# Peptides against a protein of PDB entry 4PAS, part 42

Target 1, 39 residues: chain A of PDB entry 4PAS
Amino acid sequence: SVNQASTSRLEGLQSENHRLRMKITELDKDLEEVTMQLQ
Target 2, 39 residues: chain A of PDB entry 4PAS as posed
Amino acid sequence: SVNQASTSRLEGLQSENHHLRMKITELDKDLEEVTMQLQ

## One batch from the design tools (peptide; made by RFdiffusion4, then SolubleMPNN)

Design b1_p27_7_s1
Fold by OpenDDE base, seed 4:
Structure b1_p27_7_s1 (fold): chain B 39 residues (1-39), chain A 27 residues (1-27)
Amino acid sequence: as target 1 above (39 residues)
Amino acid sequence: SKLEQIQKEKHSTLKKLEETEKEIASL
C-alpha cells in the first residue's frame, strides 16, 4: 500500500541518515588525528 | 593532502546528510 511504501522509504532514509552521521563522527576523528600530526 | 581529502569527504557526506534530512522532513 501507499502507507507501507512511505513507511519503508522513511525507515530507509532514517537508516541512511544514521550511517551518514556515524561517518561524520569517523571523519571528525580522522581530522583530529591528522591535525595533531601536523602540529 | 590528507587533511584536504578528509575535508572534501566530510563536505560530501554533509551534503548527503542534508538531503536525507530534507527528504525525511518532507514525508
Scores: peptide ipSAE 0.696, ipTM 0.922, DockQ to the pose 0.976
Fold by OpenDDE base, seed 2:
Structure b1_p27_7_s1 (fold): chain B 39 residues (1-39), chain A 27 residues (1-27)
Amino acid sequence: as target 1 above (39 residues)
Amino acid sequence: SKLEQIQKEKHSTLKKLEETEKEIASL
């Protein structure tokens, strides 16, 4: 149904959003490490 | 440089994040 399709799409987007947020956290840690090494 | 590479990856990741949040808000 339309409602089932919309719910599945939302759940997929929420999981991707979470993955992307975690990736940002990892990249920020990498930036911190590289910055410290360059000081 | 390694710093510039990470910054570029962060930029592209933030753009993808913005798109997912925009799509979520439109549902």
Scores: peptide ipSAE 0.695, ipTM 0.922, DockQ to the pose 0.977
Fold by OpenDDE base, seed 1:
Structure b1_p27_7_s1 (fold): chain B 39 residues (1-39), chain A 27 residues (1-27)
Amino acid sequence: as target 1 above (39 residues)
Amino acid sequence: SKLEQIQKEKHSTLKKLEETEKEIASL
């Protein structure tokens, strides 16, 4: 149904949003490590 | 450099995050 499609889309977007937030955290740790190694 | 590469990847990731949040808000 339209409602099911909309819900599935929202859930997909929320999952992607969470994945992207976790990726930012990982990249920040990578930045910290590289920065430390360059000092 | 490796630092610049990670910074660019972070920037791209943040832009994707912004896009998902914008789309979520539009539902």
Scores: peptide ipSAE 0.696, ipTM 0.922, DockQ to the pose 0.966
Fold by OpenDDE base, seed 5:
Parts: sequence; C-alpha cells; structure tokens
Structure b1_p27_7_s1 (fold): chain B 39 residues (1-39), chain A 27 residues (1-27)
Amino acid sequence: as target 1 above (39 residues)
Amino acid sequence: SKLEQIQKEKHSTLKKLEETEKEIASL
C-alpha cells in the first residue's frame, strides 16, 4: 500500500541518517588524530 | 594530503546527511 511504501521509505531514510551521523563522528576522530600528528 | 582527504569525505557526508534530513522532513 501507499502507507506501507511511505513507512518503508521513512525507515530507510532514518537508518541512512543514523549511518551518516556515525560516519561524521568517525571522520571527526580521524581529523583530530591527524591534526594532533601535524602539531 | 590525508587531512584534505578526510575533510573532503566529511563535506560529502554532511551533504548527504542534509539531503536525508530534507527528505525526512518532506514526508
């Protein structure tokens, strides 16, 4: 149904959003580590 | 450089995050 499709899309977007936020956290840690190495 | 690579990856990730948030808000 249209409602099921919309719900599945939202859940997919929410999971991707979470994955992207986790990736940003990892990249920020990498940036901190590289920045410290450059000092 | 390694620093530039990470910054580029972060920029692209932030763009993707913005797009997902816009799409979520549109539903």
Scores: peptide ipSAE 0.696, ipTM 0.922, DockQ to the pose 0.972; fails the geometry check

Design b1_p27_7_s4
Fold by OpenDDE base, seed 1:
Structure b1_p27_7_s4 (fold): chain B 39 residues (1-39), chain A 27 residues (1-27)
Amino acid sequence: as target 1 above (39 residues)
Amino acid sequence: SELERIKKELDEVRKKLEETEKEIASL
């Protein structure tokens, strides 16, 4: 149904949102390490 | 450089995050 499709899409987006937030955390750490190495 | 690569990737990921948040808000 339309409602089921919307719910599944929302859950997929929430999962992707979480994945992206975790990726930002990882990249921030990588950025810190590279920045420190360049000093 | 590795520094610029990471910065670019961060910008891309942040853009995607913003897009997902906008789509979530539209549902």
Scores: peptide ipSAE 0.675, ipTM 0.917, DockQ to the pose 0.954
Fold by OpenDDE base, seed 5:
Structure b1_p27_7_s4 (fold): chain B 39 residues (1-39), chain A 27 residues (1-27)
Amino acid sequence: as target 1 above (39 residues)
Amino acid sequence: SELERIKKELDEVRKKLEETEKEIASL
């Protein structure tokens, strides 16, 4: 149904959103480490 | 450089995050 499709899309987007947030955290840490090593 | 690579990837990920948040808000 339209409602099922919308729910599945929302859940997929929420999962992707979480993955992206975690990736940002990892990259921020990597950036900090590289920056510190270059100083 | 590794620093520039990470900065570029970070910008790309932040852009994707913004797009997912916009789409979530539209539902």
Scores: peptide ipSAE 0.675, ipTM 0.917, DockQ to the pose 0.952
Fold by OpenDDE base, seed 2:
Structure b1_p27_7_s4 (fold): chain B 39 residues (1-39), chain A 27 residues (1-27)
Amino acid sequence: as target 1 above (39 residues)
Amino acid sequence: SELERIKKELDEVRKKLEETEKEIASL
């Protein structure tokens, strides 16, 4: 149904949003590590 | 450099995050 499709899309977007937030955390850590190594 | 690579990837990921948040807000 249209409602099921909309719910599935929202859940997919929320999952991707979470993945992207986790990736930012990882990259921030990598950035800190590289910055420290360059000092 | 690795530093510039990470900075560019951060910018790309932040852009994608903003896009997903906009789409979520529209549903």
Scores: peptide ipSAE 0.674, ipTM 0.917, DockQ to the pose 0.951
Fold by OpenDDE base, seed 3:
Structure b1_p27_7_s4 (fold): chain B 39 residues (1-39), chain A 27 residues (1-27)
Amino acid sequence: as target 1 above (39 residues)
Amino acid sequence: SELERIKKELDEVRKKLEETEKEIASL
């Protein structure tokens, strides 16, 4: 159904959103480390 | 540089995050 398709899409987007947030956290740590090493 | 590479990747990931959030909000 349209509702099932919308729910599945939302769940997929939420999963991707979470993955992207985790990646940002990792990259922020990498950036901090590199910045510290360059000082 | 490694610093600029990380900054660029951050910008790309943040852009993708914004896109997913916009799509979520549109549902």
Scores: peptide ipSAE 0.675, ipTM 0.917, DockQ to the pose 0.956

Design b1_p27_8_s4
Fold by OpenDDE base, seed 5:
Structure b1_p27_8_s4 (fold): chain B 39 residues (1-39), chain A 27 residues (1-27)
Amino acid sequence: as target 1 above (39 residues)
Amino acid sequence: MLEEIQREKEGLLKKLKEVEEEIRKLQ
């Protein structure tokens, strides 16, 4: 159904949102580490 | 290195904004 398709898409998007946020946090840590190494 | 990581982060932030907008449309 349209509702099932929308729910499945929402769940996929929520999972991707979480993955993206975690990766951004990792990159922020990498940026901090590299910044410290360059000082 | 810094500029490369920053560019990657900017790319991910753009994707995040797109995903969040699609989430808002489905809620």
Scores: peptide ipSAE 0.672, ipTM 0.914, DockQ to the pose 0.961
Fold by OpenDDE base, seed 4:
Structure b1_p27_8_s4 (fold): chain B 39 residues (1-39), chain A 27 residues (1-27)
Amino acid sequence: as target 1 above (39 residues)
Amino acid sequence: MLEEIQREKEGLLKKLKEVEEEIRKLQ
């Protein structure tokens, strides 16, 4: 149904949102590490 | 290296904003 398709899409987007946030956090750590190595 | 990681982060931030906007439209 349209409602099921919308719910499944929302769940997929929420999962992607979480994945992106986690990856950004990882990159922030990488940036910190590289910055420290350049000092 | 710093610039490469920063560019990747900027790309991910753009994608995140797009995903968040689509979530807002579905809620």
Scores: peptide ipSAE 0.671, ipTM 0.914, DockQ to the pose 0.965
Fold by OpenDDE base, seed 2:
Structure b1_p27_8_s4 (fold): chain B 39 residues (1-39), chain A 27 residues (1-27)
Amino acid sequence: as target 1 above (39 residues)
Amino acid sequence: MLEEIQREKEGLLKKLKEVEEEIRKLQ
């Protein structure tokens, strides 16, 4: 159904949102570590 | 190295904004 398709898409987008946020957090940590090494 | 990580982060932030906008349309 349209509702099931929309729900499945929303769940997929929420999963991707979480994945992206986690990767950004990892990169922020990497940036901090490299910044500290350059000081 | 810093510039490369920053460029990757900027790319991911752009994708995140797109995903968040699609989520808002479905809610």
Scores: peptide ipSAE 0.671, ipTM 0.914, DockQ to the pose 0.934
Fold by OpenDDE base, seed 1:
Structure b1_p27_8_s4 (fold): chain B 39 residues (1-39), chain A 27 residues (1-27)
Amino acid sequence: as target 1 above (39 residues)
Amino acid sequence: MLEEIQREKEGLLKKLKEVEEEIRKLQ
């Protein structure tokens, strides 16, 4: 159904949102480490 | 290196905003 398709898409988007947030957090850590090494 | 990581982060932030907007449309 349209509702099931929308739910499945939402779940996919939520998983991608989480993946992106985790990767950004990792990059923030990498930026901190590189910044510290440059000091 | 620092600038490369920053550019990657900016790209991911852009994608994140797009995903968050699509989530808002479905909620």
Scores: peptide ipSAE 0.671, ipTM 0.914, DockQ to the pose 0.936

## One batch from the design tools (peptide; made by RFdiffusion4, then SolubleMPNN)

Design b1_p28_1_s4
Fold by OpenDDE base, seed 1:
Structure b1_p28_1_s4 (fold): chain B 39 residues (1-39), chain A 28 residues (1-28)
Amino acid sequence: as target 1 above (39 residues)
Amino acid sequence: SSALEKKLQHIRMEKKKVEKDLEETLKQ
């Protein structure tokens, strides 16, 4: 149904959003670590 | 260390890529 397709799309976008946000958090920690090593 | 500087630059570039991908996702 149109509703099922819309829900599945939203769930996919939410999952990708979460994945990308978690990756940013990881990269920020990596940046912090390397920055401290350069000091 | 030139190796640490290159690593820092790599992480910054990857972060910028992920931020763009996130922006694209938020525009859907």
Scores: peptide ipSAE 0.568, ipTM 0.877, DockQ to the pose 0.952
Fold by OpenDDE base, seed 5:
Structure b1_p28_1_s4 (fold): chain B 39 residues (1-39), chain A 28 residues (1-28)
Amino acid sequence: as target 1 above (39 residues)
Amino acid sequence: SSALEKKLQHIRMEKKKVEKDLEETLKQ
């Protein structure tokens, strides 16, 4: 149904958004670690 | 260390890519 397709799309976008935000958090930690090693 | 500087640059470039991907996701 149109409603099911819209819900599945939203869930997909929310999951991808979450994944990308978590990856940014990971990369920020990696940046901090490497920056500390360069000090 | 040149190795640490390269690693730092790699992470910065990857972060920039992920931020663009996030922006594209938010536009949908």
Scores: peptide ipSAE 0.570, ipTM 0.878, DockQ to the pose 0.945
Fold by OpenDDE base, seed 2:
Order: sequence, then structure tokens, then C-alpha cells
Structure b1_p28_1_s4 (fold): chain B 39 residues (1-39), chain A 28 residues (1-28)
Amino acid sequence: as target 1 above (39 residues)
Amino acid sequence: SSALEKKLQHIRMEKKKVEKDLEETLKQ
């Protein structure tokens, strides 16, 4: 149904948003680690 | 070291790409 397609699209966007936010957190941790090694 | 500086630059560039991807996701 149209409602199922819209819900599935929203769930996909929410999961991708979460994945991208988690990746930013990981990269920030990596930046901190490398920065500390440069000090 | 030049190796650590290159690694730092790489991570910074990857972060910038992920931030753009997040922005594109938020536009949906």
C-alpha cells in the first residue's frame, strides 16, 4: 500500500541517518586518537 | 610524523563526506 511504502521509506531514512551519525562519532574518535598521537 | 598528519587529513576528509551524506539524508 501507499502507507506501507511511505513507512518503509521513512524507516530506511531513519536507519541511514542513524548509521551516518554513528560513523561521525567513530571518525571523531579516530581524529582524537590521531591528534593525541601527534602531541 | 608526515604519516600521522596524512592520516589526520584523511579522517577529516572522510568526516566531511559523511556530513554531506547526512545532510542529503536530512533533505529527504
Scores: peptide ipSAE 0.570, ipTM 0.877, DockQ to the pose 0.957
Fold by OpenDDE base, seed 4:
Structure b1_p28_1_s4 (fold): chain B 39 residues (1-39), chain A 28 residues (1-28)
Amino acid sequence: as target 1 above (39 residues)
Amino acid sequence: SSALEKKLQHIRMEKKKVEKDLEETLKQ
C-alpha cells in the first residue's frame, strides 16, 4: 500500500533523526572531556 | 598536548558531519 510505504519511510527517517541526535550528544560529551583535559 | 588538540579537532569535524547528516534527514 502507498500509505504503508509512506509510514515506513517516515518511521525510518524518525529513527535516523533520533540516532543522529544521540550521536551529537555523545560527541558533545567527548568534546567536554577533551576540553577539560586541555585545561 | 598536540595529541589532545588533534583529538579535539577530530571530534569537531565528526560533529559537523553528523549535523549535516541530520540536516539532510530533516529535509526529507
Scores: peptide ipSAE 0.570, ipTM 0.877, DockQ to the pose 0.962

Design b1_p28_3_s3
Fold by OpenDDE base, seed 3:
Structure b1_p28_3_s3 (fold): chain B 39 residues (1-39), chain A 28 residues (1-28)
Amino acid sequence: as target 1 above (39 residues)
Amino acid sequence: SELEKIQQELDGLRMELKKVEEEIEKLK
């Protein structure tokens, strides 16, 4: 159904959102480390 | 530089995140 499709899409987007946030957190830490090493 | 590469990647990911969050809000 349309509702099921929308729910599945939402769940997929939420998973992607989580993945992106985790990757951003990792890179923020990397950036902090590199910045500190350059100072 | 490594710093610029990381920053550029971060900028890209943040843009993707914004897009995903906008789509999530549209579906809610």
Scores: peptide ipSAE 0.420, ipTM 0.848, DockQ to the pose 0.931
Fold by OpenDDE base, seed 5:
Structure b1_p28_3_s3 (fold): chain B 39 residues (1-39), chain A 28 residues (1-28)
Amino acid sequence: as target 1 above (39 residues)
Amino acid sequence: SELEKIQQELDGLRMELKKVEEEIEKLK
């Protein structure tokens, strides 16, 4: 149904949101590490 | 440079995150 499709889309987006946030955190750490190494 | 590559990737991910969050809000 349309409602089921919307719910599945929302759940997929929420999972993607979490993945993106985790990846951003990881890259922030990597950026800090690289910055320190370049000093 | 490696630093520039990471920064560019971060900028891309932040834009993508904003897009995802906007879509989530529209579905609520």
Scores: peptide ipSAE 0.433, ipTM 0.852, DockQ to the pose 0.944
Fold by OpenDDE base, seed 2:
Structure b1_p28_3_s3 (fold): chain B 39 residues (1-39), chain A 28 residues (1-28)
Amino acid sequence: as target 1 above (39 residues)
Amino acid sequence: SELEKIQQELDGLRMELKKVEEEIEKLK
């Protein structure tokens, strides 16, 4: 159904949102580490 | 440089995040 499709899409987006936030956090730390090593 | 590569990847991910969050809000 339309509602089921919308719910599935929302859940997928929420999962992607979480993944992106985690990856950004990881890269922020990588960037910090690289910056520190270059100083 | 490695720093530039990470910075560029971060910029891309932040843009994607913004788009995802906007789409989530539209579905709520």
Scores: peptide ipSAE 0.430, ipTM 0.851, DockQ to the pose 0.930
Fold by OpenDDE base, seed 4:
Structure b1_p28_3_s3 (fold): chain B 39 residues (1-39), chain A 28 residues (1-28)
Amino acid sequence: as target 1 above (39 residues)
Amino acid sequence: SELEKIQQELDGLRMELKKVEEEIEKLK
């Protein structure tokens, strides 16, 4: 149904949102490390 | 440089995150 499709889409987006936030956190740490090494 | 590569990847991910969050808000 339309409601089921919307719910599935929302859950998929929420999962992607979490994935992106975690990856950004990882890269922030990488950036910090590289910055420290360049100083 | 490695720093530039990481920064570019971060910028891309942040833009994608914004897009995802905007679509989530539309579905709520």
Scores: peptide ipSAE 0.421, ipTM 0.849, DockQ to the pose 0.946

Design b1_p28_3_s4
Fold by OpenDDE base, seed 4:
Structure b1_p28_3_s4 (fold): chain B 39 residues (1-39), chain A 28 residues (1-28)
Amino acid sequence: as target 1 above (39 residues)
Amino acid sequence: SKLEEIKKEKQSVLEKLKEVEKEIKELQ
């Protein structure tokens, strides 16, 4: 149904949102590490 | 440089995050 499709899409997006936020955290850590190595 | 490449990747991820958050908001 339309409602089931929307719910499944939302759940997928919420999972992707979490993944992307975690990736930002990792990249920020990597940026800090590389910045320190360049000093 | 490695630094600039990571910055570019971060910016790409941020743009994707904005898109995902926008669609989440539309579905809620």
Scores: peptide ipSAE 0.705, ipTM 0.923, DockQ to the pose 0.964
Fold by OpenDDE base, seed 5:
Structure b1_p28_3_s4 (fold): chain B 39 residues (1-39), chain A 28 residues (1-28)
Amino acid sequence: as target 1 above (39 residues)
Amino acid sequence: SKLEEIKKEKQSVLEKLKEVEKEIKELQ
């Protein structure tokens, strides 16, 4: 149904949101490490 | 440089995050 499709899309987006936020955290750590290595 | 590469990747991820959060808001 349309409602099931919308719910599944929302759940997928919530999972992607979490993944992207975790990726930002990883990239910030990588930036810190590279910055320290350049000093 | 590796530093600039990571900064560019971070910016790309942030733009995707904004898109995802916008779509979440539209579906709620």
Scores: peptide ipSAE 0.705, ipTM 0.923, DockQ to the pose 0.946
Fold by OpenDDE base, seed 2:
Structure b1_p28_3_s4 (fold): chain B 39 residues (1-39), chain A 28 residues (1-28)
Amino acid sequence: as target 1 above (39 residues)
Amino acid sequence: SKLEEIKKEKQSVLEKLKEVEKEIKELQ
């Protein structure tokens, strides 16, 4: 149904949102590490 | 440089995050 499709899409987006937020945290750690190595 | 490469990747991820958050808001 339309409602099932919308719910499944929302759940997928929420999972992707979490993944992207975690990726930002990882990239910030990498930036810190590289910055420290360049100093 | 590796630093600039990571900065570019971070910017790409941030743009994707904005898109995902926009679509989440549209579905809520």
Scores: peptide ipSAE 0.705, ipTM 0.923, DockQ to the pose 0.955
Fold by OpenDDE base, seed 1:
Structure b1_p28_3_s4 (fold): chain B 39 residues (1-39), chain A 28 residues (1-28)
Amino acid sequence: as target 1 above (39 residues)
Amino acid sequence: SKLEEIKKEKQSVLEKLKEVEKEIKELQ
């Protein structure tokens, strides 16, 4: 149903949101490391 | 540089995050 499709889409988006936020954290650590190496 | 490459990747991820959060808000 439309409701089931919307729920499944929302669950997928919530999972992707979490993955993207974790990736930002990783990239911030990479930026910190590279910045320190350049000093 | 590696620094600028990571900054560009981070910006790309942030743009995708904004899109995902927008769609989440639309579905809630």
Scores: peptide ipSAE 0.705, ipTM 0.923, DockQ to the pose 0.964

Design b1_p28_4_s4
Fold by OpenDDE base, seed 2:
Structure b1_p28_4_s4 (fold): chain B 39 residues (1-39), chain A 28 residues (1-28)
Amino acid sequence: as target 1 above (39 residues)
Amino acid sequence: SLEEELKRIKEEKQKVEKDLKKVEEEIA
């Protein structure tokens, strides 16, 4: 149904949002690690 | 090198942040 499709789309976007946020966290950790090594 | 790695990570982060902005815009 239309509602099911909309809900599935939203859930997909929410999961992607979470994935991207986690990726940012990982990249920030990597940045910190490299920065520390450069000091 | 470490300098090149730092640059690579910063560039990747910039791309991820742009993707995140698009997703957040779609959710809103």
Scores: peptide ipSAE 0.696, ipTM 0.919, DockQ to the pose 0.954
Fold by OpenDDE base, seed 5:
Structure b1_p28_4_s4 (fold): chain B 39 residues (1-39), chain A 28 residues (1-28)
Amino acid sequence: as target 1 above (39 residues)
Amino acid sequence: SLEEELKRIKEEKQKVEKDLKKVEEEIA
């Protein structure tokens, strides 16, 4: 149904949002490690 | 090199942040 499709999309977006936020955290950690190595 | 790796990570982060903004705007 239309409602089911909308709900599924929202859940997919929320999952992607979480994934992207976690990726940012990982990249920040990588940046920290490389920065420390450069010092 | 470490300098090139730093640049790569910063560029990737910028891309991810743009994607994140799009997703957050869609959720809102």
Scores: peptide ipSAE 0.697, ipTM 0.920, DockQ to the pose 0.951
Fold by OpenDDE base, seed 4:
Structure b1_p28_4_s4 (fold): chain B 39 residues (1-39), chain A 28 residues (1-28)
Amino acid sequence: as target 1 above (39 residues)
Amino acid sequence: SLEEELKRIKEEKQKVEKDLKKVEEEIA
């Protein structure tokens, strides 16, 4: 149904949002490690 | 080198942040 499609899309976006936020966290950790190695 | 790795990570982060912005704008 239309409602099911809309709900599924939102859930997919929320999942992607979470994935991307987690990736940012990982990259920030990587940046910190490299920065520390450069010091 | 460490400098090149730092640059690479920063560039990847910038790319991910752009993707994140698009997703957040669509959710909103």
Scores: peptide ipSAE 0.696, ipTM 0.919, DockQ to the pose 0.955
Fold by OpenDDE base, seed 1:
Structure b1_p28_4_s4 (fold): chain B 39 residues (1-39), chain A 28 residues (1-28)
Amino acid sequence: as target 1 above (39 residues)
Amino acid sequence: SLEEELKRIKEEKQKVEKDLKKVEEEIA
């Protein structure tokens, strides 16, 4: 149904939001590691 | 090099942040 589709879309977006935030965290860790190596 | 890797990571992070902003805008 339309309602089910909307709910699924929102859940997908929320999942993607979480994934992207986690990716940023990982990249920040990578940045920290490389920065340390450059010092 | 480490400098190139640093640059790569920063650029990738920038892309991820852009994607995140788009997703957040859709959620809001």
Scores: peptide ipSAE 0.697, ipTM 0.920, DockQ to the pose 0.958

Design b1_p28_6_s2
Fold by OpenDDE base, seed 5:
Structure b1_p28_6_s2 (fold): chain B 39 residues (1-39), chain A 28 residues (1-28)
Amino acid sequence: as target 1 above (39 residues)
Amino acid sequence: SLQEKLKKIEEEKKEVEKKLKETEEKIA
């Protein structure tokens, strides 16, 4: 249904948003690690 | 080099943040 399609799209976007936020966290950790190695 | 790794990670982060903003814009 239209409602199911809309909710599925929203859930997909929310999942992607979460994935991207987690990736940022990982990258920040990597940045910290490299920065520490540079010290 | 470590400096090159640092810059690469920063560049990737910029791209991910761009995508994050796009998803948030679509959710809103």
Scores: peptide ipSAE 0.679, ipTM 0.913, DockQ to the pose 0.959
Fold by OpenDDE base, seed 4:
Structure b1_p28_6_s2 (fold): chain B 39 residues (1-39), chain A 28 residues (1-28)
Amino acid sequence: as target 1 above (39 residues)
Amino acid sequence: SLQEKLKKIEEEKKEVEKKLKETEEKIA
């Protein structure tokens, strides 16, 4: 149904948003590690 | 080199942040 499609899309976007935020956290950790090695 | 690795990670982060912004715009 239209409502099911809309809710599924929202849930998918929210899940992707969470995944991307977690990826940023990982990249920030990697940046910190490399930066420390450069010091 | 370490400097090259740093730049690569920074560039990847920039791309991820762009995608994050896109998802947030679609959610809101």
Scores: peptide ipSAE 0.679, ipTM 0.913, DockQ to the pose 0.968
Fold by OpenDDE base, seed 2:
Structure b1_p28_6_s2 (fold): chain B 39 residues (1-39), chain A 28 residues (1-28)
Amino acid sequence: as target 1 above (39 residues)
Amino acid sequence: SLQEKLKKIEEEKKEVEKKLKETEEKIA
């Protein structure tokens, strides 16, 4: 149904958003690690 | 080198942030 499609789309976007946020956290950790090694 | 690694991570982060902004725009 239209409602099912809409909710599925939203859930997919929210899942991707969460994944991207987690990736940022990982990258920030990597940045910190490399920065520490450079100091 | 460490400098190259730093650059690569920063570039990847920039791209991820761009995608994050796009998803947030679509959710809103």
Scores: peptide ipSAE 0.679, ipTM 0.913, DockQ to the pose 0.961
Fold by OpenDDE base, seed 3:
Structure b1_p28_6_s2 (fold): chain B 39 residues (1-39), chain A 28 residues (1-28)
Amino acid sequence: as target 1 above (39 residues)
Amino acid sequence: SLQEKLKKIEEEKKEVEKKLKETEEKIA
């Protein structure tokens, strides 16, 4: 149904959003590590 | 070099943040 399709799309976007947020967390940790090494 | 790694990570983060913003715009 249209509602199911909309819900599925939203869930997909939310999953991608979560993945991207997790990637930011990883990159921030990498930045911290490199920054510490530069100091 | 470490400086190059730093720049690479910062650039990647910028790209990921861009994609994050795009997904949030689509969710909203």
Scores: peptide ipSAE 0.679, ipTM 0.913, DockQ to the pose 0.965

Design b1_p28_6_s3
Fold by OpenDDE base, seed 2:
Structure b1_p28_6_s3 (fold): chain B 39 residues (1-39), chain A 28 residues (1-28)
Amino acid sequence: as target 1 above (39 residues)
Amino acid sequence: SLEKKLQEILEEKKKVEKDLKETEEKIS
């Protein structure tokens, strides 16, 4: 149904949003690690 | 090199942040 499709799309976007947020956290950790090595 | 690695991480982060912004725009 239309509602099911909309819900699935939203859930997909929310899942991707979460994944991207987690990726930022990982990248920040990587940045910290490299920065420490450069100091 | 470490400098190059730092630069690559920064560039990737910039791309991820762009994608995050686009995703949030679609959710809103």
Scores: peptide ipSAE 0.677, ipTM 0.913, DockQ to the pose 0.958
Fold by OpenDDE base, seed 5:
Structure b1_p28_6_s3 (fold): chain B 39 residues (1-39), chain A 28 residues (1-28)
Amino acid sequence: as target 1 above (39 residues)
Amino acid sequence: SLEKKLQEILEEKKKVEKDLKETEEKIS
């Protein structure tokens, strides 16, 4: 249904949003690691 | 090099942040 399609789209976006946030956290950790190695 | 690695991570983070902003815009 149209409602199911729209809710699935939203859930997909929310899932992607979460994935991207987690990726940023990972990258920040990588940045910290490299920065420490440069010291 | 570590300096190059740092730069690459920063550039990737900038891209990810752009994508994050786009998803948040679509959710809103």
Scores: peptide ipSAE 0.678, ipTM 0.913, DockQ to the pose 0.952
Fold by OpenDDE base, seed 1:
Structure b1_p28_6_s3 (fold): chain B 39 residues (1-39), chain A 28 residues (1-28)
Amino acid sequence: as target 1 above (39 residues)
Amino acid sequence: SLEKKLQEILEEKKKVEKDLKETEEKIS
């Protein structure tokens, strides 16, 4: 149904959003590591 | 080099932040 499609899309977007936020966290840790090594 | 790695991470982060903004825009 239209409602099912909408909810599925939202859940997919929320899942992707969470994945991207976690990736940012990982990249920030990588940045910290490299920055410390450069100092 | 470490400098190159730093720049690569920064560039990837910029891409991920762009994608994050797009998902948040679609959610809202």
Scores: peptide ipSAE 0.678, ipTM 0.913, DockQ to the pose 0.964
Fold by OpenDDE base, seed 4:
Structure b1_p28_6_s3 (fold): chain B 39 residues (1-39), chain A 28 residues (1-28)
Amino acid sequence: as target 1 above (39 residues)
Amino acid sequence: SLEKKLQEILEEKKKVEKDLKETEEKIS
């Protein structure tokens, strides 16, 4: 149904949003590690 | 090199942040 499609899309976007946020956290950790190695 | 690695991480982060912004705009 239209409602099911809309909710499924939202849930997909929310899960992707979460994944991207976690990726940023990982990248920040990597940045910190490399920065420390450069010091 | 470490400098190159740093640069690569920064560029990837920039891309991820762009994608994050796009998803947030779609959610809103």
Scores: peptide ipSAE 0.678, ipTM 0.913, DockQ to the pose 0.966

